Peptides against a protein of PDB entry 7AE7. Designs and how they scored, part 209

Target 1, 321 residues: chain A of PDB entry 7AE7
Amino acid sequence: KVYKDLREFLEVLEQEGQLIRVKEEVNPEPDIAAAGRAAANLGKNQPAVFFEKIKGYKYSVVTNVHGSWQNHALMLGLDKNTSTKDQFYELNRRWDKFPVPPNVVKREAAPCKENVIDKDINLFEILPLYRINEQDGGFYISKASVVTADPEYPDDFNKLNVGTYRIQVKDRDRVGIQALAMHDIAVQLEKAEAENKPLPIAITIGNNPLVTFMASTPVGYNQNEYEFVGALQDGVPMDIVKSDLYDHLYVPAGSEVVLEGHIIPRVRTVEGPFGEFPGSYSGARLQCEVKIDRITHRTNPIFENLYLGIPWTEIDYLMAL

## One batch from the design tools (peptide; made by RFdiffusion4, then SolubleMPNN)

Design b2_p23_6_s4 (from b2_p23_6, 9 letters changed)
Fold by OpenDDE base, seed 1:
Structure b2_p23_6_s4 (fold): chain B 321 residues (1-321), chain A 23 residues (1-23)
Amino acid sequence: as target 1 above (321 residues)
Amino acid sequence: SAIEEEIKKRKEKLEEILKEVAK
């Protein structure tokens, strides 16, 4: 099975007994993190946890979407009980189909374009933000697929990068992003900053699970993650749509939320701490700052965020292959 | 179904944990 978006995947997870739906209103803190830890305590067959109602917010949160081998098998369209070995075999088989070019859909056909916010931007109105860990220095968006391009080669589709980065919310329309030197985004940012230019960016949240997987998987600088998604879909192209602000940036057509903006050149602000692993916090560091200039989102957007409970964490499953 | 029963058990366990945390 191929999934167009997060919602189709969540439906399958629910059908397979791999999603717990919490219908009662919860507090953002500590209930979301506590429920995630609780789900981890269910053993190896860890379900996703979907929070329908969050106090003080309008929209829902889902966590632990990739948080088990069963969920990983289902992501690949396999039986949930497929062995890790067979999952790996199938992943490698499909990987060899690269590149599978995506379909570019019209704006009107893209669910991520259902709603637009272009003024009075407030991330807290769109995303049910919470501290993942009690000692976190703020609210984090930890499972976004971040789209950037090479400013020197904006028309080179092979240099379009889709990556996962630690993002701290700084203000209603500002986020800090951790762009490490080993990330493709850091190369692109360096080029923009050399000319004192903003780097265009689209931060996409709540995607097709294979997009999230590929955004977390290192590929070559001249390889497009969307073309790997098509490969992992066994040759079925994924759907992308042009961003609203930038002609050279394309986002998943089915994204729940798209934050379009720019990295401010040569600005660094304090980011962190963040609990990347239980009991270990990455210290506060100077990181890049993004201004959000436009939001597009699906009606009743689902905020997909990472679960960082006890190991095995969701990251472990995303990086294990 | 066996799946529905498993979902129910998981929900019940989650609800118990949420009640413990709310205390």
Scores: peptide ipSAE 0.026, ipTM 0.478, DockQ to the pose 0.020
Fold by OpenDDE base, seed 2:
Structure b2_p23_6_s4 (fold): chain B 321 residues (1-321), chain A 23 residues (1-23)
Amino acid sequence: as target 1 above (321 residues)
Amino acid sequence: SAIEEEIKKRKEKLEEILKEVAK
């Protein structure tokens, strides 16, 4: 099984008993995190948790999408009971199919383009934002696939980067992004800032689970994550679409939400603290700031966010293979 | 776009490789 988007994967998770649907209205805090922890306590078969109704918000949240070995097996289109050994074997087998180039679809065919917000941008209207951890310094977007390019080589598809970075919401149309020196985005940002130019960015939320997986998996600077997604889909290309603002940025066609904007050159603002692990907080530090200039989204967008809870965090599963 | 052209070239190359492996 290959998934075009998050929704197809969530359907399979639900069919396989790996998704819990919470139909009752919940408070963003503390209920989302509490329900996630409760689901994690159901045993080894940790399901995704889908919150249909969130007080004060219009749209839904899903967490713990990658939060179990069963979910990982299903992500690979395998039987949910496939052993970790066999999952690893299959992943390695498929990895050898790299590169599998994506399909570029027309704007009209891309679900992420169903709706547009290009003025009076307010992230709180489109995303049910909440604190993931009790001591977090704000609201975080922790499971986004962030698309950037090399500003010196914008037409080099090999240098198009899709990565996962810690993103704190700073204002209605601003986010802080953690671009560490070890990340490909930091190399690209350094080049832009050397010329005092903005770095174009697309922050994509609610993707095909293999996009999220590859965005969290380090690859070479001259390797495109979308071509690995195609490999991990056993040779089936994924669908991408051109961003609205930038000719050189391409986003997953099925993204629930796409935040298009730019990293402001040579600006650093306070970000954090954030609880990366239960009971462990990174301190506040100066980080890059992104201005959001345009949002595209699916109708009734699902906010996929990271589950951070005991005993295993979702990030542990994303990094385990 | 230049990227779309590059993707097209890569697809063509992949198809060629697949044809060679199938022989």
Scores: peptide ipSAE 0.219, ipTM 0.659, DockQ to the pose 0.010
Fold by OpenDDE base, seed 5:
Structure b2_p23_6_s4 (fold): chain B 321 residues (1-321), chain A 23 residues (1-23)
Amino acid sequence: as target 1 above (321 residues)
Amino acid sequence: SAIEEEIKKRKEKLEEILKEVAK
């Protein structure tokens, strides 16, 4: 089984008994985190948790999408009871199919383009934002696939980077992003800042689960994550679409939400703290700031966010292979 | 776009490789 988007994957999770649907209205805090912890107590077969109604918000949240070995097997299109060993074997077998180039679809065929917001941008109207941990310094987008390119080589598809970074919401149209020196985005940002230019960025939320997996998996600077997604789909290309603002940025066609904007050159603002691990908070630091200039989204967009609870956390499964 | 042209070339190359492996 290959998935075009998050929704197809959530349908399979629900059919396989790996998704709990919360139909009653919940408070963003503390109910989302509390329900996530309750689901984590179900043991090794932890389901995704889908919150249909959130007080004060119009749209839904899903968490713990990658939060079990069963969910990981299903992501690979395998039987949910496939052993970790066999999953690893299959992952490695498919990895050797790299590169599998994506399909570029027309704008009209891309679900992420169903709706556009290009004025009076307010992230709180599109995303049901909440504190993941009680002591977090703000609202985080923790499971986004962030698309950037090399400013010196904007037409080099190998240098198009899709990565996962910690993103704190700062304002209605601004986010802080943690771009560490070890990340490919930091190389690209350094080049832009050397010329005092903005770095184009697309922050994509609610993707095909293999996109999220590859965005969280380190690859070479000259390797494109979309071409690995095609490999992990056993040779089936994924669908991408051109961003609205930039000719050289391409996003997953099925993304629930796409935030298009730019990293402001040579600006640093306070970001954090964030509870990345239970009992461990990264301190407040000066980090990069992104201005959001345009949003595209599916009708009734689903906000996929990371579950951070009692071990094993969702990130442990994303990084385990 | 230059990227779309590059993707097209890569697809053509992949198809050629797959034909060779299938022989």
Scores: peptide ipSAE 0.278, ipTM 0.739, DockQ to the pose 0.010
Fold by OpenDDE base, seed 3:
Structure b2_p23_6_s4 (fold): chain B 321 residues (1-321), chain A 23 residues (1-23)
Amino acid sequence: as target 1 above (321 residues)
Amino acid sequence: SAIEEEIKKRKEKLEEILKEVAK
């Protein structure tokens, strides 16, 4: 089984009993985090949790999509009861199929382009934002696949980077991003900042689960994550589409939300604190700032966010293989 | 775009490789 988008995967999770649907209206805080913790306490078969209605918001949230070995098996199109060992063997077998080039689809064929916001941008109208942890210094987007390119080699497809970074919402149209020196985005940002130029960025939310997996998996600077997604789909290409603002940035065609903008050169603002691990908060740090210039989104976009709260968080499953 | 052309080229190359392995 290959998934075109998050919605196809959520459907399979629900069919397989690996998704809990919360139909009642919840408060963003503390109910989302509390329900996530409750779901994590259901044992080893931790389901995704889909919140249909959130007080004060228009759209839905899903958490813990990758939060179990069963969900991970299903992501690979395997039986949900496939052993971790067999999942690992299959992952490695498919990894050797790299590269599998993606399909470039037309704008009109890309679900992520169904709606456009280019004026009066307000992230709170599109994303049901909440504090993941009670002591967080703000709202975080913790499961985005962030697309950037090398400003010296914008046409080099191998240098197109899709990565996962901690993103704090700063304003209606601004986010902080943690671009550490070990991240490929930091190399690209350094090149842009050397010339005092903005770095083009597309922050994509709610993707094909293998895109999210690969965005969380370190690869070489000259390797494209989309070509690994195709490999992990056992040779089936994924679909990408050109960003609206930039000719050199391509995003997953099925993304629920795409935030297009730029990292402001040589600007650092206070970011944090964030509870990255239970009982551990990263202190406030000076981090990069992104201006959001355009949003595209699917109708009734689903905000996929990371569940953090118990040992073996969703991030642990994403990093365990 | 240059990227789309490169992707096309890579697909063609992959198809050629797959044909050779199938022989």
Scores: peptide ipSAE 0.281, ipTM 0.758, DockQ to the pose 0.010

Design b2_p23_7_s1 (from b2_p23_7, 7 letters changed)
Fold by OpenDDE base, seed 5:
Structure b2_p23_7_s1 (fold): chain B 321 residues (1-321), chain A 23 residues (1-23)
Amino acid sequence: as target 1 above (321 residues)
Amino acid sequence: MEYTISAGGNAPGRDLELAKEFL
């Protein structure tokens, strides 16, 4: 089975008993994190948790989407009881299908383009933002697939990077991003900053689970993550669409929310602290700042965010491959 | 890359690479 978007995956998780719906109104804090901890305490099964109603917000949150081997098997379109060994063999078999080029769909065919916000941008109107950990220095977007290109080779599709990075919300239209020297985004940012130019960026939220998976796996600088998604779909291409602001950036056609903007060149602002592990916080550091210039989103967008809590967390699940 | 499949939780192996990028 192949999924077009997050919604088709959530439907399968629910059918397979791997999703809990919280239908009552919850507080953003502490209830989202508390319910995620409660789900983690259900043992090995650890379902996704879908919050339909969040006090003070219009839209829903889902957490722990990748938070079990059952969910991972289902992501691969396998039986939920497929062994970790057999999942690994199937991943390796599919990996050898790389590259599988994506389909570029028309703007009108892309669900992520259903709504546009190009003025008076306020991230709090689109995303039900909350502190993941009690002592976090702010609100984090922790499961975004971030799209950037090489500013020297913007039309080289093999240099299009889709990665996952720590993103702190700083203002209505500003986010901090952690671009470490080991990340492909840092190479691209260095080239842009050498010329004192903005780096174009698209921050995509609520994707096909294999996109979120591929954004969190290191690949070669000249390897496109979307071509690996097609490989992991057993040779079925994924659907991408051109960004609205940039001809050289492509986003998943099914994304729930797309934040389009730029990294401000040679600017660094305080980011953090963030609870990377239960009971451990990274210190505050000077990090890059992104200006959000445009938002596109699906009608009634779902905010997919990482569940961080007592191991095994969703994070402990995703590294185990 | 040596992938260490830890058998403890029903854990799909990529959000921990997300975690290592955060660590």
Scores: peptide ipSAE 0.008, ipTM 0.423, DockQ to the pose 0.023; fails the geometry check
Fold by OpenDDE base, seed 1:
Structure b2_p23_7_s1 (fold): chain B 321 residues (1-321), chain A 23 residues (1-23)
Amino acid sequence: as target 1 above (321 residues)
Amino acid sequence: MEYTISAGGNAPGRDLELAKEFL
């Protein structure tokens, strides 16, 4: 089975008994993080947790989408009881299908384009933001697939980067992003900052689960993550759409939310602390800042955010395959 | 390199209460 979006995957997780639906109104803190930890403590079959109602917010949250070997098997369209070994064999078999070029769909065919916000941008109106850890220095978007390109080669689709980065909300229309020197985004940012130019960016939230998986997986600088998604879909192309602001940036057609904007050149702001491990906080650091200039989103967007807990966490599963 | 993220802050009792409410 191939999934076009997060919603098709969540439907399968629910059908397979790998999703808990919380229908009662919860507090964003501490209830989301606490319920996530409780779900992780259920043992080997860690379900996704879908919160339908968040106090003070309009939209839903889902966590722990990739948080088990069963969820990874289902992501690959396998039986949920497929052994880790057989999942690795199938992953490797599909990897050899690279490259599988994506389909570029029309704007009108892309669910991520159903709604537009281009003025009075407020991230808190679109995303049910919460502190993931009690001591976090702010609200984090921890499971976004971030799209950037090489500013010297904007038309080279092979240099389009889709990666996962730590993103702290700084203001209504500002986020801090952690671009480390080992990330492709840092190479692209260095080129833009050398010329004192903004780096165009699209921060995509709530994707096809294989997009999230590939955004987590390091690939070569001249390799496109979407072409690997098509390979991991057993040769079925994924659907992408052109961003609204930039001709050279393409986003998943099915994204729940797309934050389009730019990294402000030569600006660094305090980001963190963030709880990376139980009882371990990364220190506050100076990180680059993104201005959000446009939001596109699906009607009733689902905020997919990373679940945090004791290993095995969702991130341990994303890195283990 | 993906950031491994973990929640450090909730009392085990609250996690168990939420598990009983949501499971």
Scores: peptide ipSAE 0.008, ipTM 0.466, DockQ to the pose 0.028
Fold by OpenDDE base, seed 2:
Structure b2_p23_7_s1 (fold): chain B 321 residues (1-321), chain A 23 residues (1-23)
Amino acid sequence: as target 1 above (321 residues)
Amino acid sequence: MEYTISAGGNAPGRDLELAKEFL
């Protein structure tokens, strides 16, 4: 089984008993984090948790999508009871199919393009934002696949980077991003900042689960994560679409939300604290700032966000593969 | 080596590389 988007995966998770729907209206805090912790306490078969109604917000949240070995087996289109060993064997077998080039679809065929916001941008109208941890210094987008290119080689598709970064919401149309020197985005940003130019960026939320997996997986600077997604789909290409603002950026065609904008050159603003692990907070630091210039989104977009609870958390499963 | 937001643990790709060495 191959998935085009998050929705097809959530349908399979539900059919397999690996998704809980919370149909009652919840408070953003503390109920989302509390329900995630409760789901984590269900043992090894941790389900995804889908919140249909969030007080004060229009749209839904899903958490813990990758939060179990069963969910990872299903992501690979395997039986949910496939052993961790057999999942690793199958991942390795598929990895050797790299590269599998993606399909570039037309804008009209891409679900992420169903709606556009290009003025009066307010992230709080599109994303049901909440504090993941009680002592977080703000709202985080923790499960985005962030697309950037090499500003020296913008047409080199092999240098197109799809990574997962810590993103704090700063304002209605601004986010802080943690670009560490070890990330490919930091190499690209350094080149842009050397010339005092903005770095084009697309922050994609609610993707095909293998896109989220690959965005969390280190690859070579000259390797495209989308070509690995096709490999992990056992040789079935994934669907991508050109960004609206930038001819050289491509986003997953099925993304629930795409935030298009730029990293402001040579600007650093206070970011954090954030609970990276249960009981461990990173200090506040000066981080890069992104201006959001355009949003595209599916009708009734689902905000996919990390569950950060008691280990093993969703992040521990994303890191253990 | 892009590490996801978790300051701790083996990155997925590293565990995959290690799995290739042991398989």
Scores: peptide ipSAE 0.009, ipTM 0.416, DockQ to the pose 0.021; fails the geometry check
Fold by OpenDDE base, seed 4:
Structure b2_p23_7_s1 (fold): chain B 321 residues (1-321), chain A 23 residues (1-23)
Amino acid sequence: as target 1 above (321 residues)
Amino acid sequence: MEYTISAGGNAPGRDLELAKEFL
């Protein structure tokens, strides 16, 4: 089984009994985090949790999408009871199919382009934002696949980076991003900042689960994560679409929300604290700031966000590979 | 110097009670 988008995966999770649907209106805090913690405590078969109605927001949230070995097996299109060993065997077998180039679809064929916001941007109107941990210094977007390119080689598709980064909401149209020196985005940002230029960025939310997986998996600087997604789809190309603002940035065609903008050169703002692990908060740091210039989104977009709780959490399953 | 502020552990019991309202 191959998934075009998050919705096709959530449908399979629900059919397989690996998704809990909360139909009653919840408070953003503490209910989303509390239900995520409880799902993580449901033994070995932790389900995704889908919140249909969130007080003060128009749209839904899903969390814990990658939060179990069952969900990971289903992501690979295997039986949910496939052993961890057999999942690793199949992952390795498919990895050897790299590269599988993506299909570039037309804008009109991309679900992420159904709606556009290019003025009066307000992230709170599109994303049901909440504190993941009680002591977080703000609202985090913790499961975005962030797309950037090499500013010296913008047309080199092999240097297109799709990564997962800690993103704090700073304002209606601004986010802080943690670009660590070990990540490909930091190399690209250094090049842009050397020239005092903005770095183009697309922050994609609610993706094909293999995109989210590959964005969390370290690859070589000259390796494209989308070509690995095609390999992990057993040789079926994924669908990508050109960003609206940038000819050289491509986003997953099925993304629920795409935040297009730029990293402001040579600006650093306070980001954090964030609860990366239970009982430990990373201190506040000076991090990069992104201006959001355009949003594209599916109709009734689903905000996929990471659940962070007691191990084994969703992050442990995403990083256990 | 990374200052780790230990947040007092969320009581696992409260999370289970809240989940029982949703499950």
Scores: peptide ipSAE 0.008, ipTM 0.440, DockQ to the pose 0.030

